# Peptides against a protein of PDB entry 5KEZ, part 157

Target 1, 320 residues: chain A of PDB entry 5KEZ
Amino acid sequence: NVAIYNPFRPWWERYQPVSYKLCTRSGNEDEFRNMVTRCNNVGVRIYVDAVINHMCGNAVSAGTSSTCGSYFNPGSRDFPAVPYSGWDFNDGKCKTGSGDIENYNDATQVRDCRLTGLLDLALEKDYVRSKIAEYMNHLIDIGVAGFRLDASKHMWPGDIKAILDKLHNLNSNWFPAGSKPFIYQEVIDLGGEPIKSSDYFGNGRVTEFKYGAKLGTVIRKWNGEKMSYLKNWGEGWGFVPSDRALVFVDNHDNQRGHGAGGASILTFWDARLYKMAVGFMLAHPYGFTRVMSSYRWPRQFQNGNDVNDWVGPPNNNGVI

## One batch from the design tools (peptide; made by RFdiffusion4, then SolubleMPNN)

Design b2_p20_3_s2 (from b2_p20_3, 12 letters changed)
Fold by OpenDDE base, seed 1:
Structure b2_p20_3_s2 (fold): chain B 320 residues (1-320), chain A 20 residues (1-20)
Amino acid sequence: as target 1 above (320 residues)
Amino acid sequence: MTYNEIYEKYLKARMDKVYA
């Protein structure tokens, strides 16, 4: 991905890919392979957070300032390490003046235009689908169990399905023969927009952002909410079907106060309440649960906003 | 403001800083 130095190596640089090489601040491919093997050997499965709809920001300077040294040129849409070219992006499909999403009530903009400048891949093209599938299949062959598909609401469900149809079965060294990768899709659907979580049920599970938001409200006892109201927790609260839900108390975005759920989201910063919420989530049968593992950073609030919300995970091992 | 508007504003501000 792009190496960003201002601020110094923020967490979100990881979501600006310039290649599909497994060579990042998290480690190299050998280290990743080693981790996957070790985890699988003790029954711990790996699910990769995969950015498959975007490359890096369109305004990032061209060059080799990337975690694996690969050259890239966002201006000309050149990503030779893949390779991608100008033919592989939705520049001509997006009809907004800026080239970015301007209206979230327009599903075509949401899916065909750039998300805040991120170059938007033309997932309708078989070439692009194949390159993404090759990346994912490489991970599957290493031994990962599945994927979180980042920014899924910005992809057409049919394009996702086309990619998924190209995927290998899971590695038979650790999984039963014929096993398919576990897929969950990040779709932020709190209502009020045309794109719905149900649009993606056919591809796999979907993140249920209402879960953490509502649970936070209940645990905080906001608006007269009571724990006793959780008797019908899940579908009874208007959530997606349990077998389509990936549930969580917080994620990396809303943990920093700028994601779905707002101030109701509980995090490790609210230790007692957070433990209650996580405990409840793990005890309740609704949905597939995801537990957050994060880190502390020196928060500095200015006008209600943490100016240090960019701080990435600790890294002092020399990995670029 | 909707979530997307808030989130987009945040992302835009962040990207502007990187690009500046």
Scores: peptide ipSAE 0.058, ipTM 0.741, DockQ to the pose 0.700
Fold by OpenDDE base, seed 2:
Structure b2_p20_3_s2 (fold): chain B 320 residues (1-320), chain A 20 residues (1-20)
Amino acid sequence: as target 1 above (320 residues)
Amino acid sequence: MTYNEIYEKYLKARMDKVYA
């Protein structure tokens, strides 16, 4: 991915890929392989956060400032380490003046235009699908158990399906023969928009962002909400079917005040309430549960915004 | 402006519409 130095190595640089090389701040491919093996050998499975909707931002300077030193040029859409060229992006397909998503009520824009300047891959192209599949298959062959698909809302479900259909079975050294990768898709659906989480049920599980948002409201006792209302928690609250849901109290985005849930989201900053929420989540039989393991950072609020929300995990001069 | 900054504004607005 792109190496950002201003601010100094923010967490979000990880979501601006310039290649599919397994060479990041976390280590090289051999170290990753070693980690996967060690985890699998003790029954801990690895799921990779796969960024496949886009490459890096269009405004990032060209050069070799990347975690594996690969050259890239966002301006010319040149990513030779893949390789991708201008033919592999949706620049000509997006009809907005800016090239970015301008109207989230237009499903076509949401999927064909750039997400906040991030170069949008032409996932309708078999070449692009194959390059992504090769990346994911490499991980599968290493021994990962599945994937979180980042920014799934911004990809056509059919294109995702086409990629998933190219995937290998899981590594038989640790998984039963014929096992398929576990897939969960980040889709933010709080209602009121054309794109629905149900559009993606065919590809795997989806994130249920209503879960953390509503649970936070209840535990905070906002708007007269009561814990007793949680008796029919799950589908009874309008959530997606349990077998399609991946649930969580918070994630890295809304832990920083970003993304779905707003101020209702409970985080470790509210330790007591957070423990209640996590405990409830783990005890209640709805969805596939995900527990957050995070870190504290020196928050500095200016005009209601944390100017240090970019701070990534503890590191030694950029090395994690 | 980062993805998260823009997305935050959008999603907060959506939350207001859905849960207000």
Scores: peptide ipSAE 0.028, ipTM 0.651, DockQ to the pose 0.058; fails the geometry check
Fold by OpenDDE base, seed 5:
Structure b2_p20_3_s2 (fold): chain B 320 residues (1-320), chain A 20 residues (1-20)
Amino acid sequence: as target 1 above (320 residues)
Amino acid sequence: MTYNEIYEKYLKARMDKVYA
């Protein structure tokens, strides 16, 4: 991915890929392979956060400022380490003046335009699908158990399916023969927009962002909410079917106040309430549960916003 | 604006619409 130095190596640089090389601040491919093997050998399975909707930001300077030193040129859409060129992006499809998503009530913009300047891959192209599948299959062959698909809301469900149909069965050294990768898709659906979580049920589970948002309001006793209202928690609260739901109290975005749930989201900063919420989640049968492991950073609030929300995991001068 | 700032703006706007 792109190495960003202003601010200094933010967490979100990981979501600006320039290649599919397993070479990042967290380590090299050999180290990753070793970790996967050791985890599998003790029954711990690995699921990869796969960034396949886009490459890096359109305004990033060309060069070799990346975690593996690969050259890239966002201006010309040149990513030779893949390789991708200008033919592999949706620039010609997006009809907005900026090239970015401008109206989230327009499903076509949401899927064909750039997410906050991130170069949008043309996932309708078999070439692009194949390059992504090769990346994911390499991980499957290493021994990962499945994937979180980042920014799934911004990909056409059919394109996702086409990629998934190219995937290998899981590595038989650790998984039963014929096993399929576990897929869960990040889709932010709190209602009011044309794109729905149900659009993606056919590809695997989806993130249920209503879960953390609503649970937060209940635990915080906001708007007259009571714990007794949780008697019909799950589908009774308008959530997706349990067998399609991936549930969580918080994630890396909304613990920074970025998005689904807003201020209602409980985090480790609210230690007691957070433990209550996580305890409830783990005790309740609804959905497939995900527990967050995060870190402290030096928060500095200005006008209600943390100016240090970019701070990534603990590191030594950029090295994790 | 950084990626994070732009995305935050969108997400906050979305939340306002849903809970309004």
Scores: peptide ipSAE 0.024, ipTM 0.637, DockQ to the pose 0.063
Fold by OpenDDE base, seed 4:
Structure b2_p20_3_s2 (fold): chain B 320 residues (1-320), chain A 20 residues (1-20)
Amino acid sequence: as target 1 above (320 residues)
Amino acid sequence: MTYNEIYEKYLKARMDKVYA
């Protein structure tokens, strides 16, 4: 991914890929392979956060300022380490004036235009699908158990399916022969927009962002909500079917105040209430649960926004 | 304010810091 130095190595630089090489702030491919092996050997499975909707921002300077040193040129859509060129992006398909998503009520814009400048890959192309599948298959062969698909809302479900159909079975050294990768898709559906979580059920599980938002409201006792109202928690609250749901109290976005759920989201900053929420989530049978492991950072609020929300995990001069 | 509106606001702010 792009190495960002202003601000200094923010967490979100990971979501601006320039290649599919396994070189990151966390280590190189050999170190990753070693980690996966060690984890699998003790029954801990690895799921990769796969950023396949886009490459880096269109305004990032060309060069080799990347975690693996690969050259890239956003201006010319040149990513030779893949390789991608101008033919592999949706620049000509997006019809907005800015080239970015301007209206989230237009599903075509949401999927064909850039997410705040992030170069949008033409996932309709078999070439692009194959390059992504090769990346994911390499990870599968290393021994990962599955994937979180980042920004799935911004990809056509059929394109995702086409990629998934190219994937290998899991590594038989640790998984039963014929096992398929576990897939969960980040789709933010709080209602009111044309793209629905149900559009993605065919590809795997989806994130249920209503879960953390509603649970936070209840535990905070906002709007007269009571714990007793959780009697029909799950589908009874309008959530997706349990077997399609990936549930969580918070994630890396909304613990910084800019994810789905707003101020109702409980985080480690509210320790007591957060423990209650996590405890309830783990005790209740609805959905596949995900527990957050995070860190503290020096929050600095200006006009209601944390200006330090970019701060990544503890690191040694950018290296984790 | 919807999630998308909030999220885009913060994303834009982050990108502006990089591009400015």
Scores: peptide ipSAE 0.070, ipTM 0.753, DockQ to the pose 0.634

Design b2_p20_3_s3 (from b2_p20_3, 12 letters changed)
Fold by OpenDDE base, seed 4:
Structure b2_p20_3_s3 (fold): chain B 320 residues (1-320), chain A 20 residues (1-20)
Amino acid sequence: as target 1 above (320 residues)
Amino acid sequence: MTFNEKLEKYYKEKMDKVYA
């Protein structure tokens, strides 16, 4: 991915890929392979956050400032390490003036235009699908158990399906023969937009963002909410079917919200209430649960926003 | 403004900040 130095190596640089090489701030491919092997050997499975909707931001300077040293040129859409070129992006397909998503009520814009400047891959092309599948299959060969698909809302479900259909079975060294990778898709569906979580049920599980939000209001006793109202928690609260839900109290984005500033989401910053929420989540049968493991950083709020929300995990001069 | 509307606005703003 892109190495960003202003601010200094933010967490979100990870979501700006320039290649599918397994070189990151966390280590190289050999180190990753070693970790996966060690984890699998003790029954801990690895699921990779796969960024396949886009490459890096269109405004990033060309060069070799990347975690694996690969050259890239966002201006010319040149990513030779893949390789991708201008033919592999939706620049000509997006019809907005800016090239970015301007109206989230237009599903076509949401899927064909750039997410805040991130170069949008033409996932309709078999070439692009194949390159992504090769990347994911390499990870499967290493021994990962599945994937979180980043920014799934911004990809056509059919394109995702086409990629998934190219995936190999899991590594039989650790998984039963014929096992398929576990797929969960990041889709923010809070209602009011044309894209629905149900559009993606055919590809795997989806994130249920209503879960943490509603649970937060209940545990915080906001708006007269009571824990007794959780009697019909799950589908009874309008959430997606349990077998399609990936649930969580918070995620890395939610942690960087308003904190004590009024956000319903509970995080480790509110330790007591957070433990209550996590405990409830783990005790309740609804959905597939995900527990967040994070870190503290020096928060600095301005106008209700943490200006240091970019701070990544503890590192040694950028190396994790 | 409904709860969902507030939350949607929050996430949208957050995404804009992160990826801009």
Scores: peptide ipSAE 0.021, ipTM 0.619, DockQ to the pose 0.176
Fold by OpenDDE base, seed 1:
Structure b2_p20_3_s3 (fold): chain B 320 residues (1-320), chain A 20 residues (1-20)
Amino acid sequence: as target 1 above (320 residues)
Amino acid sequence: MTFNEKLEKYYKEKMDKVYA
């Protein structure tokens, strides 16, 4: 991915890929392979956060400032390490003046325009689908059990399906023959927009963001909410079907939220309430549960905003 | 505007819909 130095190596640089090489501040490919093997040997399965909707930001300077040293040029859409060119992006398809998503009530913009400046891949092209599938298949062959598909809301469900149809079965060294990768898709559906979580049910599970937001409100006793109201927790609260839901109390994004919805999210910063929420989540049968493992950073609030919310995870391995 | 700032703005706007 892109190496960002201002601010200094933020967490979100990891979501700006310039290649599909397994070489980041988390380690190199050999280290990753070793970790996957060791985990599988003791029954711990690995699921990869796969960034396949986009490459890096359009405003990033060209060069070799990347974690693996690969050359890239966002201005010309040149990513030779893949390789991608200008033909592999949706620049000509997006009709907004900025090239970014401007109206989330326009499903076409949401899928075909840039998410906050991130160069949007043309997933309708078989070439692009194949390059992504090759990346994911390499991970499957290493021994991963499945994927979180980042920014799924911004990909057409049919394009996702086309990619998934190209995937190998899981590695038979650790999984039964014919096993398929576990897929869950990040879709932020809080209502009021044309794109729905149900659009993606055919590809796998979907993140239910209403879960953490509403649970936070209840645990905090906001708006007169009571624990007794959780009697019909799940579908009774308007959430997606349990067998399609991936649920969580918090994630890396909403840990850093400062709006009304963000403020309700419980995190490790509120240890007592957070443990209550996580305990409830693990005890309740609704959805497939995910527990967050995060880190502390030097928070500094200015006008209600943490100016240090960019700080990435601790790192001292020397890999840049 | 940095990527993180854009993301935060987006997330705040979307999460507010939970209470609308």
Scores: peptide ipSAE 0.027, ipTM 0.692, DockQ to the pose 0.061
Fold by OpenDDE base, seed 2:
Structure b2_p20_3_s3 (fold): chain B 320 residues (1-320), chain A 20 residues (1-20)
Amino acid sequence: as target 1 above (320 residues)
Amino acid sequence: MTFNEKLEKYYKEKMDKVYA
């Protein structure tokens, strides 16, 4: 991924890939392989956050400022380490003036235009699908158990399916023969937009963002909400089917967000209420549960915004 | 605007719909 030095190595640089090399701030491929092996040997499975919708931001300077030193040029859409070229992006397909998503009520824009300036890959192309599948298969062969698909809302479900159909079975050294990778897709569906979580049920589980938001309001006793209302928690609250849901109290994104809706999210900053929420989540049978392991950072609020929300995990001069 | 700032703006707008 791109190496950002201003601010100094923010967490979000990881979501701006320039290659599919397993060479990052966390280590090289051998170290990753070693970690996966050691984890698998004690029954801990690894799921990779796969960024396959896009490459880095269109405004990032060209050069070799990346975690593995690979050259890239966002301006010319040149990513030779893959390789990708201008033919592998949706620039010509997106019809907005800016090239970015401008209207989230237009499903075509949401899928074919750039998410916040991130160069949007043409996942309709078999070449692109194959390069992504090659990346994911390499991880599968190393021994990972599955994937979180980042920004799934911004990919056509059929394109995702086409990629998934190219994937190998899991490594039989640790998994039963014929096992398929566990897939869960990040889809933010809070209603009111044409793209629905149900569009992605065929590919695997989906994130249920209503879960943490609604649970937060209940535990905070906002708007007259009561714990007794949780009797029909799950589908009864309008959530996706349990067998399609991945649920969580907070994640790295909404842990840094605040607002009318975002403020309901419970985090470790509110330790007492957070423990209640996590405890409830783990006790209740709805969905596949994910527990957040995070870190504290020196928050500095200016005009209601944390100017240090970019801060990544504790590191040694950028190395985690 | 940084990547994170854009993300926060997007996320906040979406989260507001939960209670709209």
Scores: peptide ipSAE 0.027, ipTM 0.691, DockQ to the pose 0.061
Fold by OpenDDE base, seed 3:
Structure b2_p20_3_s3 (fold): chain B 320 residues (1-320), chain A 20 residues (1-20)
Amino acid sequence: as target 1 above (320 residues)
Amino acid sequence: MTFNEKLEKYYKEKMDKVYA
């Protein structure tokens, strides 16, 4: 991914890929392979956060400022380490003036235009699908158990399916023969937009963002909410079917939010309430649960916003 | 604005901030 130095190596640089090489701030491919092996050997499975909707931001400077040293040129859509070229992006398909998503009520824009300037891959192309599948299959062959698909809302479900159909079975050294990778898709569906979580049920589980938000309001006793109201928690609260839901109290994004609905999200900053929420989540049968492991950073609030919400985990000069 | 709308706005703004 892009190595960003202003701010200094933020956590979100990981979500601006320039190659599918497994050399990042966390280590190189050999170290990753070693970690996966060691984890699998003790029954701990690894699921990779796969960024496959896009490459890096269109405004990032060209060069070799990347975690693996690979050259890239966003301006010309040149990612030779893949390789991708201008033919592999949706620039010509997006019809907005900016090239970015401008209207989230337009499903076509949401999927064909750039998410906040991130170069949008043409996932309709078999070439692009194959490159992504090769990346994911390499990980599968190493021994990962599945994937979180980042920004799934911004990909056509059919394109995702086409990629998934190219995936290998899991490594039989640790998984039963014929096992398929576990897939869960990040889809932010809070209602009111044309894209629905149900559009993605066919590909795997989806994130249920209403879960943490609503649970936060209940635990915080906001708006007269009571714990007793959780008697029909799950589908009864309008959530997706349990067998399609991946649930969580907080994630890396909403953990850093302090405004609007984000204020309801419970995080380790509110330790007592957070433990209550996580405990409830783990005790309740609804959905597939995910527990956040995070870190403290030097928060600095200006106008209600943490200006240091970019800060990544403790590191040694950018290396974790 | 409903709670869900506020939350959606939050996430959109957050995404803009994170990836811009």
Scores: peptide ipSAE 0.024, ipTM 0.619, DockQ to the pose 0.190

